# Ledger of designs, part 229: peptides against a protein of PDB entry 7RZF

Target 1, 358 residues: chain A of PDB entry 7RZF
Amino acid sequence: PFQEEHLKQLYKIVPIKDIRNLYVTFPIPDLQKYYKSNPGHYLGHLIGHEGPGSLLSELKSKGWVNTLVGGQKEGARGFMFFIINVDLTEEGLLHVEDIILHMFQYIQKLRAEGPQEWVFQECKDLNAVAFRFKDKERPRGYTSKIAGILHYYPLEEVLTAEYLLEEFRPDLIEMVLDKLRPENVRVAIVSKSFEGKTDRTEEWYGTQYKQEAIPDEVIKKWQNADLNGKFKLPTKNEFIPTNFEILPLEKEATPYPALIKDTAMSKLWFKQDDKFFLPKACLNFEFFSPFAYVDPLHCNMAYLYLELLKDSLNEYAYAAELAGLSYDLQNTIYGMYLSVKGYNDKQPILLKKIIEKM
Target 2, 358 residues: chain A of PDB entry 7RZF as posed
Amino acid sequence: PFQEEHLKQLYKIVPIKDIRNLYVTFPIPDLQKYYKSNPGHYLGHLIGHEGPGSLLSELKSKGWVNTLVGGQKEGARGFMFFIINVDLTEEGLLHVEDIILHMFQYIQKLRAEGPQEWVFQELKDLNAVAFRFKDKERPRGYTSKIAGILHYYPLEEVLTAEYLLEEFRPDLIEMVLDKLRPENVRVAIVSKSFEGKTDRTEEWYGTQYKQEAIPDEVIKKWQNADLNGKFKLPTKNEFIPTNFEILPLEKEATPYPALIKDTAMSKLWFKQDDKFFLPKANLNFEFFSPFAYVDPLHSNMAYLYLELLKDSLNEYAYAAELAGLSYDLQNTIYGMYLSVKGYNDKQPILLKKIIEKM

## One batch from the design tools (peptide; made by RFdiffusion4, then SolubleMPNN)

Design b2_p22_7_s3 (from b2_p22_7, 12 letters changed)
Fold by OpenDDE base, seed 3:
Structure b2_p22_7_s3 (fold): chain B 358 residues (1-358), chain A 22 residues (1-22)
Amino acid sequence: as target 1 above (358 residues)
Amino acid sequence: DIKRKEERRKLLLEAAKTGKYR
């Protein structure tokens, strides 16, 4: 649908809210028929990854970007888009060309490494978990959604098609990667800094914008994006649950937490799930220290300690979150509080990582 | 929360579609 004249365009857009966003958009073929392999999800998972060696990690380290989202988006019939969207810092707004260069460096890294079946398998497993333990939706919204997707999927698959991956298709991954090139790019920058510098108004919403061609020299810079040694594929996600066994309710199960261990140094309370019957647990730890709140200095040191601890755990936080695990660390007047929540199978792994960093 | 990230993603993508950078 986009001809050459519609590509390599830059849009400077004035938002209503004080936001700074960058949208890097590529037209791609309609991938709907490939829902069993979902190559756009594979690429979105990697490009949108937040772990060490990710695009976001590097852009954050530069102070240019706060958040990143990557993936396919529906277009009109017969085409889609792949979009990389970032929330820009004030500094990042000055480095848009460099940010996009890093995007192409990461894409080039994905080309160099080639499609990875283990990454596909992780996506498959994550989606299977999401499907199996999907929350109830509002009936009206759910019915409307299902009615809509009946146009795209067989009736027998309509409930599973958006979740269950079946086929590893490296050829389709490569096909989409081949569309993620500078010659196919459409860039939109959203910032109030463009106020009074626009020459067009969008007809539907009255959005003020300016359209410019991206200079050929900039396109060439992006085309010549070398491999950046800072970019790496993610490590395998060790937090993906594989055991979903639900233990039977104990005969002596109490409706409230029972004290199951009492020592001079620790008390342990336990309550079995008698309501939800999910393979999930909530682990809550309260650590007591007489030094945590003895004076303002110690209070600030305790705060700083937890901030440093959280920073040291960032490498695991994203992978854990993807796998349906979360943690929380808070200062208390008595010491600190740790919570680990989610699927119980891999909670010990996350807990161990936290304790090793403490 | 993948769902929150997906919802945020959908919201961001809808914002990108609609030009309603609200």
Scores: peptide ipSAE 0.007, ipTM 0.460, DockQ to the pose 0.091; fails the geometry check
Fold by OpenDDE base, seed 5:
Structure b2_p22_7_s3 (fold): chain B 358 residues (1-358), chain A 22 residues (1-22)
Amino acid sequence: as target 1 above (358 residues)
Amino acid sequence: DIKRKEERRKLLLEAAKTGKYR
């Protein structure tokens, strides 16, 4: 375990690749025994959320961060880490202290709101779906993975332990949140801008780095993180599937798409799945407009329209993707193309959202 | 690219689930 002398440290690291990353790391207790409640997953889900009012949404709006990942990581025996990792912009590299302040403001928001059972239930449902419809893995890799995790889980639960949540434990969520404090922080900044400014070399990989203590003034600033009114808990995910019924194969099922509707304004082709038998569908729409490619002005207007449409749909994109739904919008020489893929149950909801924004 | 985003998200979801950042 890290001693007090290892906390409140800043590492400036020179990468081989031209990357800019920030790692904010907190030592936490070993949570392995709490796999049925998985409080680290709950916090990772919220801190790593990409919807409106999320940490990432705010940091993107500032132009400081491109991507964010939050979650627990295994350490050595008897301890773990909670890590928040962000991809920094050039401007974000100049605002690392402020980025970390926003992280603590979001964590403070989580403390103020307290543990939410509905969020746990969504995590439970998402994980159950992921388990039930897990893709087939290569037997060799799968067996090796299972053999490795037998050290952590009962034999009877080894297949389910990484997926199936059973217990809402607000006490454990609060316990982990209590470890996510400035006094427990370890910060690593990865940037080529530190080249020639380092004084240490890592023994195994030859990575150049500098270690510095974080000033007490900066720690105090983070400790006094207020509630930022821009941070909100996510809304309920309306795209989580609940119906997994697979319809029987029709007797006249064709091996190719069949034309099932032909009108002056639309043609509909349908093919039932005869191979995978999953509660999933692929909806593909081609919209035809004689104006889409008539001249450079119309082409640019059609392009701008789709860019604006995509931007307006960003609020749903993350929630849909978490629930195993995706969409794609493209300009074509004939008009536009829309694809909606994933679990069929909530595809109509996503499609409706897209159409309402169009 | 969609497969990579799905794989990356599966990896992120798995990392969030397992704590194993690969």
Scores: peptide ipSAE 0.007, ipTM 0.471, DockQ to the pose 0.265; fails the geometry check
Fold by OpenDDE base, seed 2:
Structure b2_p22_7_s3 (fold): chain B 358 residues (1-358), chain A 22 residues (1-22)
Amino acid sequence: as target 1 above (358 residues)
Amino acid sequence: DIKRKEERRKLLLEAAKTGKYR
C-alpha cells in the first residue's frame, strides 16, 4: 500500500507519442472479495458517464477534455486503485487543477446524493445482458483468461463473477467514495510539453518524468470543492432491453427482404433473421427529398440540418450505446439515411425520440 | 472496468466503421 509520502504527488511524464493525458489515481482497498456488489463498477459507471450533467459533459463544454474513463484497476496484492483518466485538449493541459476540482465536485455530488439502488440495478441489468450475449472469444485467449481469474473466484462462479452483480452494498460504495479524497490523490500528467523539464528517468523503459508534491493550498482547494449545480445524476436508462424473446421463423419466411408495405409515401421491406437467432434488429430508413441535393445551398442546408439533429440527439446517444443500441444518420444525394441497430426491444423508443427531434 | 470500457468502445467503433455486426 502507498504510504503517506506517496500521496498528494504530481508526476509530469514525457510520452513517446504526442498525447495529452491526465491520470487521477486513488489508492483503495482490495475490493476483489466484494465482486458480487462491485462498488468500484458502480462508481466507475457514474464518474465515467457521458450523458447530460456528467463530469465529461461539463469538461467537454469547457473545451478541456475529449474523453473520460473512470474505474477500478488492480494494483499489487492487497490493494487497488480507482483511476479517472481523461484525454486533454491543449487548453485542458493549462487547466489541470480546475479539471481535478471538477472531478472532486462531481464526487461531492455523488456523496450528497448517496448510493442509488436503481443505478446498481441498471449496472446489474447491463452486465447480465453483456454476459448473456457475449460473443465467442478465441479459445486460447479465453482459456488463459479463465485460468487467471480462477485465482480470484470460486470455480462455480468463475464464468459469472466478472459480470453478474448480486448484492447492493451502499456501505461499500460509501467506503470507496471516502477514499476518493484530495489527501489520497496521485496525479500524473502526460504531455510532450514536459520535454526537457524532467529530472528523473524511469528504470525499466527510460521514461522521463518529474515528481513534485502538490501544494497544500491546491489540496485544500480540492477539499473545499463545492456542489456544482451543473452536475446531475444520470436519468434512468430507458433503452436497457428486458425482452429477449426470439420469435419463431414464419412459415413463409423468404431468404430475401419481402415488400410488406407499399404506399405512395413509403415502401417497407422485411427480412426475419434465419441465421443468428439473436434478439437484435437492424432498421434502415431512406428519406427522400427532391430538395436535398438540388443545388449547393440546399445541400449545405441539408448537411447543417443533420448536424443539428445529431447534436440534439447526443443526450440519448450514450444511454442507447450502453444498452446495446446504436443509430446512424447520414446525408445522401436523395435525402437522408437513418439506421437503428441493436437489441430490438427498445428500438421503437429510440426511433420515436429520433423522429420527434426531426 | 477501464479495460472493458475501452475494449467495448473499440468494439463499438469498429462495428460502426465496418458496418459488420459481430
Scores: peptide ipSAE 0.007, ipTM 0.466, DockQ to the pose 0.072
Fold by OpenDDE base, seed 1:
Structure b2_p22_7_s3 (fold): chain B 358 residues (1-358), chain A 22 residues (1-22)
Amino acid sequence: as target 1 above (358 residues)
Amino acid sequence: DIKRKEERRKLLLEAAKTGKYR
């Protein structure tokens, strides 16, 4: 366990690669025994959310952060870490204190709202889907992984323990959330800008770093993080599949796409899956316009249109991705291409959202 | 899970670059 002397520390680290990262780390109790409720996953889901009102959305809007990841990480025996990691912009590197303030404001929002059973249920459903439709892994890697986790889980649960949530434990969520405090923080900033400004070298890898105590005034500033009205809990994910029925293979199923609709304005090709037998579909749309590539102006307008369309769809992109749906929009010399892929159950919802924005 | 998100993002970025949605 980290002693008080190891808390409230700032590490300035020189990377080999030209990267800018911030790691905000909190020591937490070992949560392994609580795998059925997985409170760290619940918090990681919310803190690492990318939708409207999320921590990342706000930090991106300020131009400070590109990406954000939150979650638990294994430590040594008997303790874990909760880590919030962000990819910093050049501007974000100048605003690390404010970035961390926003992190604590979001954490304070989570405290104020309290544990939400519906969020847990979404996590449960998403993990159940991920388990049920998990891709085949390389046998050697998979067996080695399973052998490793047999030390932590009962034999009967070893396959499910990392995926299946069983118990909503608001008490454990609150317990972990209580550890996410400024007095319990370790901050690491990774940037080449610290080159020549370090005074220590890590023994194992030769990494140059500087260790500093975080000033008490900064800790107090973070402790006094108020509720920021820009932070909101995510909305319910409408894209989570609930129907996994696989339709029987038609007797006349062709090995190639068949033309099932031919009109003056549209052609529709269909191929039933005869190989994978998954509750997934690929919808591909080619839109033809004689104006898409007629001249450089129209080409640039078509490009700009798709960029604006993609931007307008950002609010759904993350939720769809979490639910195993994806979409792609591309310019073509003939017009536009749209692809929607993933679980077929909620594809119509995503497609409708896309069409409504078009 | 930090690892799963990073792996998913890498997979998404690689899938976006390679056009090969596996």
Scores: peptide ipSAE 0.007, ipTM 0.484, DockQ to the pose 0.073

Design b2_p22_7_s4 (from b2_p22_7, 12 letters changed)
Fold by OpenDDE base, seed 5:
Structure b2_p22_7_s4 (fold): chain B 358 residues (1-358), chain A 22 residues (1-22)
Amino acid sequence: as target 1 above (358 residues)
Amino acid sequence: KIKRIEELRKKQLEAAKTGKYT
C-alpha cells in the first residue's frame, strides 16, 4: 500500500504520442475475494456512465473531456487501484482541478444516494447476457487466460467468475467509495505540454515526468465538494434484454431475404437467421425522399437533420449500447438509412424512441 | 460499452502498461 508520502501527488508526464489524458487513481484494498459482488464494477458502472446526469455528460458539456473510463485495476499482490481516466480536450487540460472537483462531486452524489440494488441487478443482468452470448475467442488466447485465472478462482467457477454477479454487498460498495477521497488520490496528467518542464525520468520506459505535491488548498477544495445538482443517478436501462427465445427455423426459410410485404409506400424483406442462432436481429430501413438530393441546399438540410437527430438520441445511445443494441443513421442519395442491431427483445423500444425523435 | 470500455480499458491499460501512451 502507498504510504502517506505517496498520496496527494501530481505527476506531469510527457507522452510519446500527442495525447492528453488525466488519471485520477485511488489505492483500494484487494477486492479479488469479492468477485461475486464486484463492488469496483458497480462503482465503475456509475462513475463511467455516459447518460444524462453522468460525470461524463457534465464534463463533455463544458468541453473539457471527450471520454471517461472508471474502474478497478490490479496492482501489486494484495492491492488494487480505482482509476478514473479521461481524455482531455485542450481546454480540459487547463481545468484539471475543476475536472477533479466534478469527479468528487459525483462521488459525493453516490455517497448521498447510497448503494442501489437495482443498479447491481442491472450490472448482474448485463454481465449474464455478456457471458451467455460471449463470442468465441481464439483458443490459444482463451486457454492462456483461463490458465491465468485458475490461480484466483475455484475450478468450478473459473469460466463464470469474471461475469456472474451473485451478491449485492452495499457494505463493500461503501467501503470502496470511502477510499475515493482527495486525501487518497494520485493524479497523473499526460500531455506533450510538459515537454522541457520535467525533472525526472522513469527507469523502465524512460518516460519524462515531474512529481509535485498537490497543494493542501486544492485537497481541501476537493474535500469540500458539494452536491452538484446536475449529477443524477442513471435511470433504469430499459434496453436490457430479458427474452432470449430463438424461434425455430421456418420450413420454407429462404437463404436470401424474402419479400413479405409489398405496398405502395413500403416493401419489407425478411430473412430468418439460419447460421448464428442468436436472439439478435438486424433491422434496416431505407427511407426515400425525392427532396433528399435534389440540390445542394436540400442535401445540406438532410445532413443537418441527421446530425440533429443523432444528437437528440445521445441520451439513449449509451444505455442501448450497454444492453447490446446499436443504431446507425446515414444520409443516402435517395434519403436516409436507419439500422438497428443487437438483441431483438428491446429493439422495438429503441426503434420507437428513434421514430419519436424523427 | 462495458465490453468496449473493458476493451478500451484493456487497450488503454495495456497501452499505459506498455508506455505507448506515456
Scores: peptide ipSAE 0.013, ipTM 0.513, DockQ to the pose 0.085; fails the geometry check
Fold by OpenDDE base, seed 1:
Structure b2_p22_7_s4 (fold): chain B 358 residues (1-358), chain A 22 residues (1-22)
Amino acid sequence: as target 1 above (358 residues)
Amino acid sequence: KIKRIEELRKKQLEAAKTGKYT
């Protein structure tokens, strides 16, 4: 475990690649024994959320961060880490202290709201779906992985333990949240801008870095992180599938799409899945407009329209993605293309949201 | 596990993009 001397440290690291990253790391207890509740996953889900009122949404709105990942990482024997990692913009590199302040404001929001059983239930449901419909892995890699995790889980649970949540443990969520404090922080900033400003070299890889104590005043600022009214818990994910019924293959099922509707304004082709037998569908819509590419003005207007439409759909994109739904919108020379893919159960909901924004 | 969440996200995103049920 890190001793006090290893806490409240800032590492400025020179990368080989032109990357800008911030790692905010908290030592946490070993949570392996709590795999049935997985409090680190609960917190990673919320901290790493990308919807409205999320940490990432705010940091993106300021132009400081491109991506955010939150979650637990294995440490050495007997301890773990909780890590918040962000991809920094050039501007974000100048605002690292403020970025971390926002992280603590979001964490403070999580403390104020307390553990939410409905959020746990969503995590449980999402993980159950991911387990049930997990893609086939390469046997060798899968066997090696299973062999490795046999040390941590009962034999009867070894296949499910990484996915299936069974117990809501608000006490453990609070326990982990209590470790996500400024006094326990380790900060690493990765940027080429530190080239020539380092005084240490890492022994194993020759990575150049500088280690500095984080000033007490900065720690105090983070400790005094207030509730930021911009931060909100996510809304319930309406796209989580609950019906996994697979319809029987029709006797007259064709290997190719059949035209099932033909009207003056629409043609519909249908092909039943005869290969995968998954509760998934692909909905593809091609919209034709005689105006789409008549001239450069119309072309640009059609392009702008789709960019605005995509932007307006961002509020649903992340929740849909978590639930195993995706959509794609593209300009075509004839108009526009829409694709909705994933679990069939909630596709109508996503499609409706898209059409309502169109 | 963070990489795994990213890899799972990437795989879900790629699976969603390619329509290839791998």
Scores: peptide ipSAE 0.007, ipTM 0.465, DockQ to the pose 0.077; fails the geometry check
Fold by OpenDDE base, seed 3:
Structure b2_p22_7_s4 (fold): chain B 358 residues (1-358), chain A 22 residues (1-22)
Amino acid sequence: as target 1 above (358 residues)
Amino acid sequence: KIKRIEELRKKQLEAAKTGKYT
């Protein structure tokens, strides 16, 4: 475990690649024995959320961060880490203290709201779906992985332990949240802007870095993080599939899409899945407009329309993606193309949201 | 996206591994 001298440290690291990253790391207890409740996954789901009122949404709105990942990471025996990692913009590199303040404001919001059983249930359901429809892994890699995890899980649970949540443990969620404090932080900033400003070299990779103590005044600012009213818990994910029924193959099923509707305004082709037998569908829509490509002005208006439409759908995109749904919108020379893909059960909900924004 | 999140997590975790050994 890190001693007090290893906490409240800032590392400025020179990367080989032109990248800008921030790592905010907290030492936490070993949570391996709590795999049935997985409190680190619960917190990683919320901290790493990309929906409205999320940490990432606010940091993106400031122009400071492009991407965010939150979650637990294995340490050595007897401890783990909770890490919040962000991809920094050039502007974000100048606002690292404020970015971390927002992280602590979000964590404070999670403390104020307390553990939510419905959020745990969503994590449970999402993981169950991921387990049930898991792709085949390469046998050699899979066997090596299973052999490794046999040290941590009962033999009977070794296949399911990484996926199947069983117990809501608000006490463990609170316990981990209590470790996500400024006094327990290690910060690493990765940027080429530190080239020539380092005084140490890492022994294994020759990485140049500088280590500094975080000033007590900065720690105190983070400790006094208020409830930022912009942060909200996510809404319930309406896209999580619950019906996985596969309809029997129709007797007249064609190997190619069959025209099932032909009208003056629309044609519809259908192809039943005869290969994969998954509760998934691909909906593809081509919209035709005589105005879409008539001149450069109309082309630019059609482009702008789709960009605005995509922006208006961003609130649903992350939740849909977590639930195994995706959409795509593209300009065509004839108009626009829409694709909705994934589990068929909640596709009508996503499609309705798209159409309501159009 | 789990693969992309896992690959991004792996790339970010590999980038984070360089920051963990300090």
Scores: peptide ipSAE 0.006, ipTM 0.510, DockQ to the pose 0.089; fails the geometry check
Fold by OpenDDE base, seed 4:
Structure b2_p22_7_s4 (fold): chain B 358 residues (1-358), chain A 22 residues (1-22)
Amino acid sequence: as target 1 above (358 residues)
Amino acid sequence: KIKRIEELRKKQLEAAKTGKYT
């Protein structure tokens, strides 16, 4: 277990590759026994969220961070870690203290709002979908994985334990959230900018690093993190599928798309899935406009239009992705291409939102 | 994204952290 001397430490690490990363790490209790409630997954979902009002959204808006990952990591027996990892921009490398302040502001927002059962339910539903429709794993890798996790889970639950959430435990969420404090922090910054500025070498891989105590003034600044009004809990994810019905194959199902609608303004081709038998669809729309590629001005306007449209849809992109939906918008020489892919149940909702923004 | 931080950890960072957890 980390003693006080191991906390409030900053590590400046020289990478082999040209990467800029920040790791904000909190030691937490061993949560393995709580796998049915998985409070670390709940917090990882919120802290790692990419929608409006998220930590990542704010840090991106400032140009400091490209990507963010939040979640629990297994440690040695008797303890775990909660880690917030971000990919830093060059500018973000200069604002690490402020980035971490924003992390604590978001954590403070989570404390203020308290545990939300609906968020847990969304995590449960998403995990259930992921489990039900997981891709086939390579048998050798899968067997080795299962053999490893048999040490942690009952045999009867070993196949499901990583996915199935069964118990909403707000007390455990609060317990973990209480460990996400500045007094319990370990910070690692990974950057080539520390080359020649290190005084230690890691024993196993020869990684050069410097260890410093985080100044008490900085810890105090993080402890006094206020509520930032830009941070909000996610909205409910409307894209989570609930209907997984697979329609029976039509007797006259062709191996190729059949033209099922032919009008002066629209043609529709349909191909029923006869191979995968998944509750998924791929909707492809090609829009034809005589103005899309008529001259350089129209081409640029069409391009700008799609960029603005994509930007306006960013609020839904992450929620859709989490729910196993995706969309693609592209300019073509004939006009515009739209694709909507994933679970068929909520595709109409995503499609409607796209059309409403068009 | 809820990605297992394990997938994002390059061996170098594991080394720098594991050497201090022993």
Scores: peptide ipSAE 0.015, ipTM 0.514, DockQ to the pose 0.059; fails the geometry check

